Peptides against a protein of PDB entry 6FRK. Designs and how they scored, part 72

Target 1, 411 residues: chain A of PDB entry 6FRK
Amino acid sequence: NEEVLNAMLKEVCTALLEADVNIKLVKQLRENVKSAIDLEEMASGLNKRKMIQHAVFKELVKLVDPGVKAWTPTKGKQNVIMFVGLQGSGKTTTCSKLAYYYQRKGWKTCLICADTFRAGAFDQLKQNATKARIPFYGSYTEMDPVIIASEGVEKFKNENFEIIIVDTSGRHKQEDSLFEEMLQVANAIQPDNIVYVMDASIGQACEAQAKAFKDKVDVASVIVTKLDGHAKGGGALSAVAATKSPIIFIGTGEHIDDFEPFKTQPFISKLLGMGDIEGLIDKVNELKLDDNEALIEKLKHGQFTLRDMYEQFQNIMKMGPFSQILGMIPGFGTDFMSKGNEQESMARLKKLMTIMDSMNDQELDSTDGAKVFSKQPGRIQRVARGSGVSTRDVQELLTQYTKFAQMVKKM

## One batch from the design tools (peptide; aimed at target 1 F332 T334)

Design b2_p23_5_s4 (made by RFdiffusion4, then SolubleMPNN; from b2_p23_5, 11 letters changed)
Fold by OpenDDE base, seed 1:
Structure b2_p23_5_s4 (fold): chain B 411 residues (1-411), chain A 23 residues (1-23)
Amino acid sequence: as target 1 above (411 residues)
Amino acid sequence: ELEEIKRLRELLEELEKLREEEE
C-alpha cells in the first residue's frame, strides 16, 4: 500500500514540477497528501487511486486558497485599484483588460498611466483605452508618477468614476527605487486594492518575485498573466503562497477579452492537464455559436461521439487563438501545445480531422467509437488508408477520443 | 465535487499513460 502511494505521489510530484509548481510546495503537498490518506481506509477496498487523486486535488485547492477573501469593488463608491509588477509581466495590458471587464459589467471605469519611466507607456495605454472606449489620464511631460497618479485619481473622483485603475512603472530589476516609487504612489492615492501582476511563464522565479513585492508593498490581490497554452500556471501557486493574497483574475492571451475571473476548480483542472470544459462551454456560449448548443447538451448528458469531437475541432478553428481553446480541451491542453506553435497545433488538428473524414457515420455517431474500432480492427486499416496516415495515427486519435469520452461520461 | 474528482481521476490516468509512452 505505501509503495503504491509513493509511486503515485512521485508521478503527481513530477507532473506538478513540470507544471512549474515550486519544489517547496510540491514537497509540502506530498507530505499533506500522505498525512490526509488513511492507509487503513485504503486497505478496505476503496479505489486507492481515487483516494490519492481526491487527496491531491484537495491539497492543490488549499494551495490556491490563501484563506483571505478577495477584495471586490463597492458599487456607487470610488474604488482605486493600483497595479504593481515587473516590466514585461503584462501589467499595462492587464490594467486595460480589468478596466474593460468592469466597463462591460456596467461600472464607470477609467485608467491612469503613472508609468513615467517607460517611453511609450502612456501611448500604449491610450491606444488600448481608446480602442475599448475607456477614459484615461496621463502626461507626456510630467515625470513624477506621484503627481500623475494623484491628479488622475482626483480628476476621476470628481467625475464620479467607480473604478479608477492606476498603472505604475515596471522595472527590469527588483530595485529599491521601484519599491520606493510604488510606496510613494500608494501613500499619495490611498488605493482600496493593490494588485500584483505576475507572469506565469517565469516558472520557479514566481515565488521569489512575489515575495519581493509582498515584503515591500501591501499586495492584496494577484493577477496571473500569460496563462495561454505555453504557461502551465504552477507559478500561480507560488504567488499565492508568497503574497498570501488571492488570485482574482487570469490573463489567457493578448486580446482585451482574454481575461477571466479566477476559478479555483477550473484552474486546478487546467494545471493538472484535465482541461477546462466549463471555461470552454462558457467561451463557446459567449461566442454565440448556435451550432454548439447541441454539442453542449450532449456533453451535459455524458454523450460524446467522434462526430462531436470533429464539430468541436471545427469550432476551435473558427474561434481564433487556437492555443487557448486547445488548453481548455481535456487531453489536448498542455502536451499538444507544449510541442509546437499555433500553426503546428492547427496542422495536428487538421490531421485528426482528415482521419475522421475517412470514418463512416456508424463510426462517427457511435457513443463508444473506440469500441466500434476495437471490435473490428479492419476499420482502423480502412481509415488509415483513406486518410493517408498510419494505423498508429488512427489508434492515437481513438485513444484521445476515448480519454475525452470518458471525461464526458464522468461529468 | 463529484465532477472534479472524476476529472482528477482522468488526469492521473492520462499522466500515467504519458509516462508509459515516454518509457
Scores: peptide ipSAE 0.000, ipTM 0.252, DockQ to the pose 0.048
OpenDDE base, seeds 2, 3, 4, 5: peptide ipSAE 0.000, 0.000, 0.000, 0.000; ipTM 0.241, 0.223, 0.245, 0.229

Design b2_p23_6 (made by RFdiffusion4)
Pose (drawn by RFdiffusion4):
Structure b2_p23_6 (pose): chain A 374 residues (1-38, 47-273, 303-411), chain P 23 residues (1-23)
Amino acid sequence: NEEVLNAMLKEVCTALLEADVNIKLVKQLRENVKSAIDNKRKMIQHAVFKELVKLVDPGVKAWTPTKGKQNVIMFVGLQGSGKTTTCSKLAYYYQRKGWKTCLICADTFRAGAFDQLKQNATKARIPFYGSYTEMDPVIIASEGVEKFKNENFEIIIVDTSGRHKQEDSLFEEMLQVANAIQPDNIVYVMDASIGQACEAQAKAFKDKVDVASVIVTKLDGHAKGGGALSAVAATKSPIIFIGTGEHIDDFEPFKTQPFISKLLGQFTLRDMYEQFQNIMKMGPFSQILGMIPGFGTDFMSKGNEQESMARLKKLMTIMDSMNDQELDSTDGAKVFSKQPGRIQRVARGSGVSTRDVQELLTQYTKFAQMVKKM
Amino acid sequence: EDHVEAFEKLLERIKAFEEFLEE
């Protein structure tokens, strides 16, 4: 049985290693689902599913904008990850939700970058800012957020150039662009086909600049996006959106369950009964209830107080014979009144008859009356 | 009927005992 756990566990470790999941997290997840584990494919895959939900959970809720206030969003990520594409996908998303959204092109390096964001904004009917001539992105971002602030826009999305960590020049310039415009949220856009080099870059982005949200693009293809587990652990940020194509409407919020599945592949007879049950539990205590000075009108009249401390076990074989629908019903007496066929099965395996209940049903009706009167 | 009358008297006792404890 120790060999059936390991053959089926190394087959999921290969399923995650093929899904570009970091080898550090696969080896760690393997011995987490091995230590926490101490119709067969369900008792195993349910334990694997709960261990994955433990990893995709960063514990941090997403940054959401406030209507009636200026929200500056700054995009960061590697070269070619889909920043300019996801910039228009997000401005179009909020603009359709009713936000005064605008775009700013703070890329002064990439050829045809302003022309790219201009044509994406021209198509989606979204205001845009940038420059063919300005070579300083700190100037384009500052003079754009200033312009769209004096025009009272609520979503101001600043696009930046692609950068990698070994370029300290572009990492300083990213930190200065973030310090000039002071963004309310910084989004780390990552390609879904990224391999093992993802945790190092995503971590260096978190160190130089404060990354609070992560977007995974190019998920409409064969890439399952296992590199996102390493960006969530590195940036400490949740995934808010995913990209699912080249168009502006190929964009939707991140849901954890479908991504993990792809990455993996009035008084009733029941109340009359419980009140009784507590009066029998407090039943050997009936002599305490006759203590009160001046109240002892009677005690154990006609000896029927002894069987009121004996009927509740026989009535419990009826509850033992009941399932969770009759037991958890608001009116435990209405489930059997409509279907007196349930009065025969309760009588079979519990040894009580269907006759005994008629005297109980009268005793029930009188009890049910004096509680609605209570 | 006799069982019901004995049980009703018992419920009255529980109530009077709660009141006595409050006093």

Design b2_p23_6_s1 (made by RFdiffusion4, then SolubleMPNN; from b2_p23_6, 15 letters changed)
Fold by OpenDDE base, seed 2:
Structure b2_p23_6_s1 (fold): chain B 411 residues (1-411), chain A 23 residues (1-23)
Amino acid sequence: as target 1 above (411 residues)
Amino acid sequence: SDLTDTLLNLLKLIEAYEKYLKE
């Protein structure tokens, strides 16, 4: 039993190291998991794998919990949020994503560019802000970031903005001059929250970078970027450990809406390669797929109608971007649906639904919809004419339905 | 085909998770 435990822990530790989890955290996790596992319970025939996975999961959840409550903006107040982070961390893009997130929630939100070091920083922020219709402030002539930040914050306070986001200079190296500049900006604007933006793809360097920022600036929140593609997100654990600050949001792509509140459980499930089953289910439950119980009950009875397929297509369309849904499925990488493939997939779904919109209740509610159409081929022609598609498109839908219904009967 | 496979995988995941929650 101890050999099996040690072998499984070795595999988990290897997977976590390959996910860019800091070696110190992995060692600590291994010790904590060993201490939490009752070897006597492992002997009683419990699924040893499930027990070890649960213990690992529980200890990883603790590693992403800094024990500090995340700062939240106060409605009807002026909330100043200062962003700090290295160049290339996605800081400027993340400022725009956060501003857009709050704007969509009905907050009066604005952006300030206090990056005077990088040529074109203000133009980039202005471009992003203009696309999102977010008010912005910056200067082409002022070189002191303290002056720009102070003037911008004062301006937007006077205009009764609720969310005032300040983007600062990012540098490639931990230069003392950068940290002094950040401290001067922070002292001048008195931010309600300082957000450290970290690139997840920097792997084992996450701890040292996050610590260097925390040692110089009072970081209160972390945002992790580039959690799309190959970045397994293990650096996020290092950032939390080093900053003792909660992860508040994650960046999951290049689009302005590729930004979500951090959820611990889904993140850890993904880190372990378990997928985001909980987030998928939460998202499925948030969709009031109360009809899922009825569907699951029908599926358990091997019943699957064209209406049931239509409802599932509606549910998938409601779940949002297909790429995000697929990224929640174990074994489906984020790369499985490029954004181009997502739009095409959604267009295909919508086409199939449009064909089904031309079907009658007898066709939709039949437990053998394909047989109804095969017995009366005139139905295919009616549906094709009604939906503006070819008879071949209707036959293709019925073929897909038949494959689906056969798989449901095997479940 | 890819969409049908995705839906099937989603359904299998939902079912597997419901089983996991009941166990």
Scores: peptide ipSAE 0.020, ipTM 0.446, DockQ to the pose 0.073
OpenDDE base, seeds 1, 3, 4, 5: peptide ipSAE 0.019, 0.017, 0.017, 0.022; ipTM 0.468, 0.448, 0.443, 0.446; seed 5 fails the geometry check

Design b2_p23_6_s2 (made by RFdiffusion4, then SolubleMPNN; from b2_p23_6, 13 letters changed)
Fold by OpenDDE base, seed 1:
Structure b2_p23_6_s2 (fold): chain B 411 residues (1-411), chain A 23 residues (1-23)
Amino acid sequence: as target 1 above (411 residues)
Amino acid sequence: SDLVDTLENLLKLIEEYEKYLEE
């Protein structure tokens, strides 16, 4: 039993290391899981794999909980939020995402660019803010970030803004001068929250980077960026461990809407490859797919047409990046979340839709679309010619449709 | 829930189709 436990824990530890979980945290997790598992209960015929997975899940949940309540803005007050982080962490983009998030929630939100070091920082912020219709402040002439931050905060306080986000200079390297500048800005504006923005794609470097920021600046919140496809999110555990601060949001892409509140359980579930059913449900509900009732009724009756399949492909495309949706479904591996696979998967869906665009209403609305084509092979050739594909591609689509229709009939 | 289950099943079949196209 101990050998079996050790073998399974080795596999889990390998998977966690491949997910960019820090080696020290993986070792600690392994010890904690070993201590939490009763070997006698393992002998009683319980599904050993499920028990180990549950123990691992429980210990990972503890690792992302710093035991500190996340800061939340107070309605009707002026809340100053200062952003800190390295250049390339996605800090400036994340400022805009957070501002847009609060604006959509009905908060009077603004942005301040106190990055005087990076050429075009203010233009980038201005562009993002203007697109999102977020008020902004910055300077093309002032070089002191303390002056810009102070003037901007004062201006927006006087205008009764509720959320005042201050973006600071990012550096390529940890420089003492950067931390001194951040401290001077923090002292001048007295932020209600200091948010550290971390790139998840830096893997094992997350701990050292997060620690360096926490040791110099009073980081109270963490935002993890670039959790799109390649970063498995294990660096988030390192950030929490190093900063002792909660993760409040995650960035899941390049779009301004690719930003969500951090949820511990969905995140750990995704990290373990269990999917994010809750996040999938939330995304499906946000799409307000009003036509879902008609589809659900057809599906309940075991009816599924090529048009119904086409509409579902359109819905999938509206849900956002295909890889992100797949990565929310249990049993779809993280390999589907690669940017390369996403574009390819979307191209494949678009190809299938293009084939269906060459079908007529009789073909699309038939409850047995495959049989319509099998009875009249000339339809396959027409559709193939109309869509610029091979007759094989049309046959493959019809084969897939038949599998779908059979699954729907079994529901 | 039924919609989510349906989308999950659709996505699984897309995945199967993708794998079949890679073979």
Scores: peptide ipSAE 0.009, ipTM 0.338, DockQ to the pose 0.041
OpenDDE base, seeds 2, 3, 4, 5: peptide ipSAE 0.007, 0.007, 0.007, 0.007; ipTM 0.327, 0.360, 0.333, 0.314

Design b2_p23_6_s3 (made by RFdiffusion4, then SolubleMPNN; from b2_p23_6, 13 letters changed)
Fold by OpenDDE base, seed 3:
Structure b2_p23_6_s3 (fold): chain B 411 residues (1-411), chain A 23 residues (1-23)
Amino acid sequence: as target 1 above (411 residues)
Amino acid sequence: DDLTKTLLELLEKIEAFKKYLEE
């Protein structure tokens, strides 16, 4: 029994090391799992594999829990959030993602670019902020990040902004000049939260980098980026261990919507290759699928309208990037949709929805929508003109609808 | 096209998952 346990623990430890979990944490986890497993319970014929997996899961959950409650913004107050991290960590992109996240939740949010070191930092932030309709501050002429940060924070406090996000300079490595600048900015603006942004793809370097930042600045929160890539996220455990600070959000792609609140259970499940069933359930629940009882009943009866298809496309768009949804389903690897195909797929869905926005209720609510258009070809020309597309594009939509409706009839 | 096939497969999985959550 002990030999079997040791063999299984060796496999788990190997898998965790391959997932970029720090070797010290893997050793500690191995000892904790060994101490937590009752060998007598293993003798009782319980599935030894399930017991070890459960013990490993429980110890990984403890490793991502720093025992400190995550900082949350206070409604009706000016919350200053300072971002720190290396160049290439995704810090500037993450500032925009966090700003957009709070804006969508009804917070009065703004962005400050205090990165004077990187050429075009302000232009990049301005471009992202403008696309998201987020107010921004920065300078093309001021070179002191302390002045820019102080002026920007004062401006947005006076304008009663609730979320004030400050992006700072990064470097390629830990440098004393970077940390001195970060400390000067932090002292000047007195942030309510300091967020360390970490790239998950740096693997075993996560611990040393996270520690270097925590030793110099009062990091209170961690955001992990690039979890859409080959990074299995084991570096996130190292960041929590080194900073003793909770992970608050994760970045799951390059799009502004590729950003979600950190959840321990789904993250550990994904790290172990069990998929993110809870995140899928939560995304499905966020869709308010209760309003879809009527749709489920129609689908059970083999009824599928163009309106039902439109509502499903809205649901897919609300669920976020399709690659994220597929990556949450066990057995669907991230490789199933190349990043390029996803933006194209979303653009295609949006185009199809725009065509359907030019349809009337009789066309949308017909159980045989394709036949309505086939009987009166003038409808195709009307919809094409109304949506600014070709008659061919409308015919392609109707062909797709017919395929969907035929599948629903077979369900 | 591959997009239509992928969307159909997703809808089938979402429906199967809804049924699984109702059980």
Scores: peptide ipSAE 0.009, ipTM 0.317, DockQ to the pose 0.135
OpenDDE base, seeds 1, 2, 4, 5: peptide ipSAE 0.000, 0.000, 0.008, 0.007; ipTM 0.311, 0.284, 0.323, 0.301; seed 1 fails the geometry check

Design b2_p23_6_s4 (made by RFdiffusion4, then SolubleMPNN; from b2_p23_6, 15 letters changed)
Fold by OpenDDE base, seed 1:
Structure b2_p23_6_s4 (fold): chain B 411 residues (1-411), chain A 23 residues (1-23)
Amino acid sequence: as target 1 above (411 residues)
Amino acid sequence: DDLTETMLNILKLIEAYKKYLEE
């Protein structure tokens, strides 16, 4: 039993290390899991794998919980939120995402660009803010970030803004001059919350970077960016451990809407490759896929047409990056989320839809579309010519459809 | 095959979601 436990823990530890979880945290987790598992209960015929997975899940949940309540803005008050982080962390983009998030919730939100170090920082913020219709402040001539931040905060306080987001300079290196500038800005504007923005793709460096920021500034919240399928999110655990601050949001892509409140359970489930069923449900509900009820009723009756498949492809395309949706599905590993595979998968879906666009209503609405084509092979040639594809491509589509329709009939 | 498996998993998720809504 101990050998089996040690073997399974080794697999889990390997998977967590591959997910960029810090080696120290993985070691601690291993010991905590060993201490939480009763070997006698494992002998009683309980599913050893499920028990270990549950113990691992429970200990990961504890690692994501810093034991500190996340700061939340107060309605009807002025809330100053200062952003800090390295250049390339996605800090400026995240400022815009957070501003847009609060604006959509009916908060009077604004953005301040206090990044004087990076040429074009203000233009980038202005472009993002203008697209989202978010009020912004910055300067092309003022070089002191303290002056810009102070003037911007004062302006927006006087205009009764509720959410005042201040973007600061990011640098490539942990330079003492950057931390001094951040402290000067923080002292001048007295933020209600300091948000550290961390790139999840930096892997094992997350702990050291997060610690360096926490040791210099009063980081109270963490936002993890670039969780778009390549970053397995293990660095988030390191950030929480180093900052002792909660993760409040995650960035899941490049779009302004690719931003969500951090949920512990879905995040850990995704980290373990269990999928994010809740996030998928939320995303499906946000899309108002009202047609899902009609589809679900058809599926209940074992009916699945080529049109139903087409509509599902349209829905998948509307749900955003296909990789992100796949990564919410249990058993779809993060490797399906390679940017290359996403574009290829979307191109493949578009190709299949283009083939179906050349089908007629009789072909699309048949409960056995493959049989319609098999009875009249001339239909395959017509569709192939209409779509600019080979007859083989049409046959492959029909083969895929048949596999689906057979599974739906068995459901 | 991957797309087929994906769609099947989406269908399974829709079914699981439906079951979750019925609870």
Scores: peptide ipSAE 0.025, ipTM 0.464, DockQ to the pose 0.077
OpenDDE base, seeds 2, 3, 4, 5: peptide ipSAE 0.020, 0.019, 0.015, 0.018; ipTM 0.444, 0.441, 0.410, 0.418

Design b2_p23_7 (made by RFdiffusion4)
Pose (drawn by RFdiffusion4):
Formats: C-alpha cells, structure tokens, sequence
Structure b2_p23_7 (pose): chain A 374 residues (1-38, 47-273, 303-411), chain P 23 residues (1-23)
C-alpha cells in the first residue's frame, strides 16, 4: 500500500513538472501531500486537490478600485509578456463596467510602442496618452496622470516597457516611474508558457517595486500556467485576471477552481421529541423539580411519570430509524404525515409498531398545541 | 436565590402540564 501511494504520487509530480510548475514546489508538494495524508481515484485526487488549493492561496485579497476616486494602475513584467495587450484588455473591462478609463504609454524604448497602444485605444474607444518624442517614461507617466487627474478619470492605467532583473538600469527606471506617479496598484503580467526562470524574475520585481496583483496571459493555448504558483509565492499577490487570446475581449477574472483542474488535468413532533429528550436527561432529576415550596401540587401521579422516563428510548429507535431528511426537517411530523410509508420502515428495524404512534400522535398533538400556546 | 426559585417554578409548571397530557 506504500507502493500504490508513491506510483500515483510521482505521476502527479510529473503532471506538474510538465505544467511548468517549479521543481521546488513539486518536491515540496510531494512531501506535503505525503505527510498530511497520514472510488479509489477519488480518495486520492481529493487529497491532491485540497493540497493544491493550499498553494494557490496567497492569503491576500485583491486590490479593487473605488468609484469616484482616482485609481492609478501600473503594469510591470518581462519583455513580451503581454503588458500592452493586457493594458487595453483591462481599460476595456472597466470601461464596459462604467468606469472613466484611460491609458498612458510610458514606453520610450520599444519600436512602435506608442503606435501599438494608440491603435488598441483607438479601437476600444478609450482615451490614451503618450509621446513619439519624449524619451523619459517618468515624464510621460507624470504628465499623463496629471492630465487625466485634471480631467477626473477613475481608472488610469500606465503601460511600461519590458524589463528583466539583470538590467539594473531598467529596474531603477521602473522604480522611478512608480515613484513619480505613485500607483494604487502594480500588476505583474506574466506569460503562461514561462518555465523555471519565473520565480527569480518575479521575486526581483517584488523587491524593486511593490507588486500587489498578478495577471497570467497567453492561457488560451497549450500552456497550463504552472509558472503562476512561483509568481504568487514571490510577489505575495493573487491572480485577478487571465488573458485568453490576442483580442481585447479575450480577458476574464481569475477563478481558482478551473485553473487548478486544468493545471492538474412552530412546534413539531421533532421538537416535541427533543424537549422530551432533555426532560428525560433531566428525568432522574424529577425529584428536584418537586422541591419548590408551595408548588408540589403532585408528584409522579398514577405512576405515569416512570414511563415518561421510559418512552424516549423507544422513540429514539424511531429517530435511529430516521435519515437526515426527516431528522433535519423543520417539521419532523409533516415528512411522515404526507408519506405514511415512512411510518412502516420506522416500525420494522426499530421494533416499535405503527399502532404505538397513534397514541403518540395524540400525545404529540396535545404537546404541539401547548407550545404554540407557549 | 429568588431567581433560582423562579426558574424551578417554571420547570415544575412544564412538568405538571406534561403529567396532565400523559393522563
């Protein structure tokens, strides 16, 4: 049985290593689902599913904008990850939700960058800012957020150039662009086909600049996006959106369950009964209930007080014979009144007859009356 | 102590009413 756990566990470790999941997290997840584990494919895959939900959970809720206030969003990520494409996908998303959204092109390096964001904004009917001539992105971002602030826009999305960590020049310039415009949220856009080099770059981005949200693009293809587990752990940020194509409407919010599945592959007879059950539990205590001075009108009249401390176990064989629908019903007496066929099965395996209940049903009716009167 | 006597009066009343129902 120890060999059936390991053959089926190394087959999921290969399923995650093929899904570009970091080898550090696969080796760690393997001994996490081995230590926490101490119709067969369901008792195993349910334990694997709960261990994955433990990893995709960063514990941090997403940053959401406020209507009637200026929300500046700054995009960061590697070269070619889809920042300019996801810039228009997000401005189009909120503009359709009713936000005064605008775009700013703070890329002064990449050829045809302003022309790219201009044509994506021209098509989606979204205001845009940038420059062919201005070579300083700190100047383009500052003079753009200033313009769209004096025009009272609620979503101001600043696009930046692609950068990698080994370039300290572009990492300083990213930190200065973030310090000039002071964004309310910084989004780390990552390609879904990224391999093992993802945790190092995503971590260096978190160190130089405060990353609060992660977007995973190019998920409409064969890439399952296992590199996102390493960006969530590195940036401490949840995934808010995913990209699912080249167009502006190929964009939707991140849901954890489908991504993990792809990455993996009035008084009733019942109340009359419980009140009785507590009066029998408090039943050997009936002599305490006759203690009150001037209140002892009677005690154990006709000896029937002894069988009121004996009927509740026989009535419990009826509850033992009941399932969770009759037991958890608001009116435990209405489930059997409509279907007196349930009065025969309760009588079979519990040894009580269907006759005994007629005297009980009269005793029930009188008890149900005096509580609605209570 | 008066509050414990009142709680016992209320529980005793319920017990008497149940004896009448059983009769």
Amino acid sequence: NEEVLNAMLKEVCTALLEADVNIKLVKQLRENVKSAIDNKRKMIQHAVFKELVKLVDPGVKAWTPTKGKQNVIMFVGLQGSGKTTTCSKLAYYYQRKGWKTCLICADTFRAGAFDQLKQNATKARIPFYGSYTEMDPVIIASEGVEKFKNENFEIIIVDTSGRHKQEDSLFEEMLQVANAIQPDNIVYVMDASIGQACEAQAKAFKDKVDVASVIVTKLDGHAKGGGALSAVAATKSPIIFIGTGEHIDDFEPFKTQPFISKLLGQFTLRDMYEQFQNIMKMGPFSQILGMIPGFGTDFMSKGNEQESMARLKKLMTIMDSMNDQELDSTDGAKVFSKQPGRIQRVARGSGVSTRDVQELLTQYTKFAQMVKKM
Amino acid sequence: SEEAEEALEEAAEVHQELTEVLE

Design b2_p23_7_s2 (made by RFdiffusion4, then SolubleMPNN; from b2_p23_7, 15 letters changed)
Fold by OpenDDE base, seed 3:
Structure b2_p23_7_s2 (fold): chain B 411 residues (1-411), chain A 23 residues (1-23)
Amino acid sequence: as target 1 above (411 residues)
Amino acid sequence: EEKLLEELKELRLLWLKLQEILE
């Protein structure tokens, strides 16, 4: 029994190390799992594998729980949130994602760029903020981040903003000058929350990095980025252990919507390769995919119209990055969708939808939409003019539709 | 849950097919 336990624990420990979990945490987890498993209960014919998996899951849940309640903004108050983290951690992008998240929740949100070190930091923030219609502050001339942060915070406090997000400078290494700057900014603006942004892809370096930030500034929250990549998120455990601070959000892609509140159970399930069935169910329910029964039935009958394709494109666009959905389904690794293809695919989908918006009901509801257009080429020219595209773009859409309809007929 | 998982698998197959067309 002990040999079987040790063998199974070895496999789990290997998988956790391959998931970028810190070696010390893996050792501690192994000891805790061994102490939590009653070997006598294992002898009674219980599924030893399920018991070990449950014990491992329970200990991983404890590792992501710092025992500290996450800070939450207070409605009707001025909440100052300072971001800290290394360059390339996704800090600036995460500031915009968090701002957009709160804005979508009906909070009066703004962004401050106090990154004077990186050339073009303010332009990047301004571009992101403008696209999201988020008010922003920064300077092209002021070089002191303390002045920029203080002026920006004061301005937005006076304008009764509820969420004031301050992006700070990031450097490539733990430099004393960076930490001094962060401390000066923190002292000047007195943030209600300091958010450490960590790149999950740095693996074993997560602990040392997270500790260095916590030792210099009062980190109260962690955001983990790049969980859409090959990083299984094991570094997040190291960040929680080092900072003693909860993970509040995760970044799951490059899009502004690729941002979600941290949930412990789904995260650990994903880390173990079990998928996120609950998050998938929640996301499907949020999408009101109940209307898909009628579509699935039509597809089973080999009927597929341009309208059915349009509705599918709408559903896809509502689902957000399909990589997230795929990553929630058990047994489907994140590797299936290359990041670059999603934004381009979404732009292509939007273009195709814009073309279909210029089609009439007869064209959209035809079981052979391509044949309707082939019989009357003047329809292609009408749709092209209506959507502001070439006749070639309309023909490409019809070609894609025809390929899809043929695939549906083969299902 | 099993029915929903089956529907999600069907939607995924549809999406994979859509991606192959969009490529």
Scores: peptide ipSAE 0.033, ipTM 0.392, DockQ to the pose 0.191
OpenDDE base, seeds 1, 2, 4, 5: peptide ipSAE 0.021, 0.020, 0.018, 0.019; ipTM 0.408, 0.393, 0.411, 0.382; seed 4 fails the geometry check

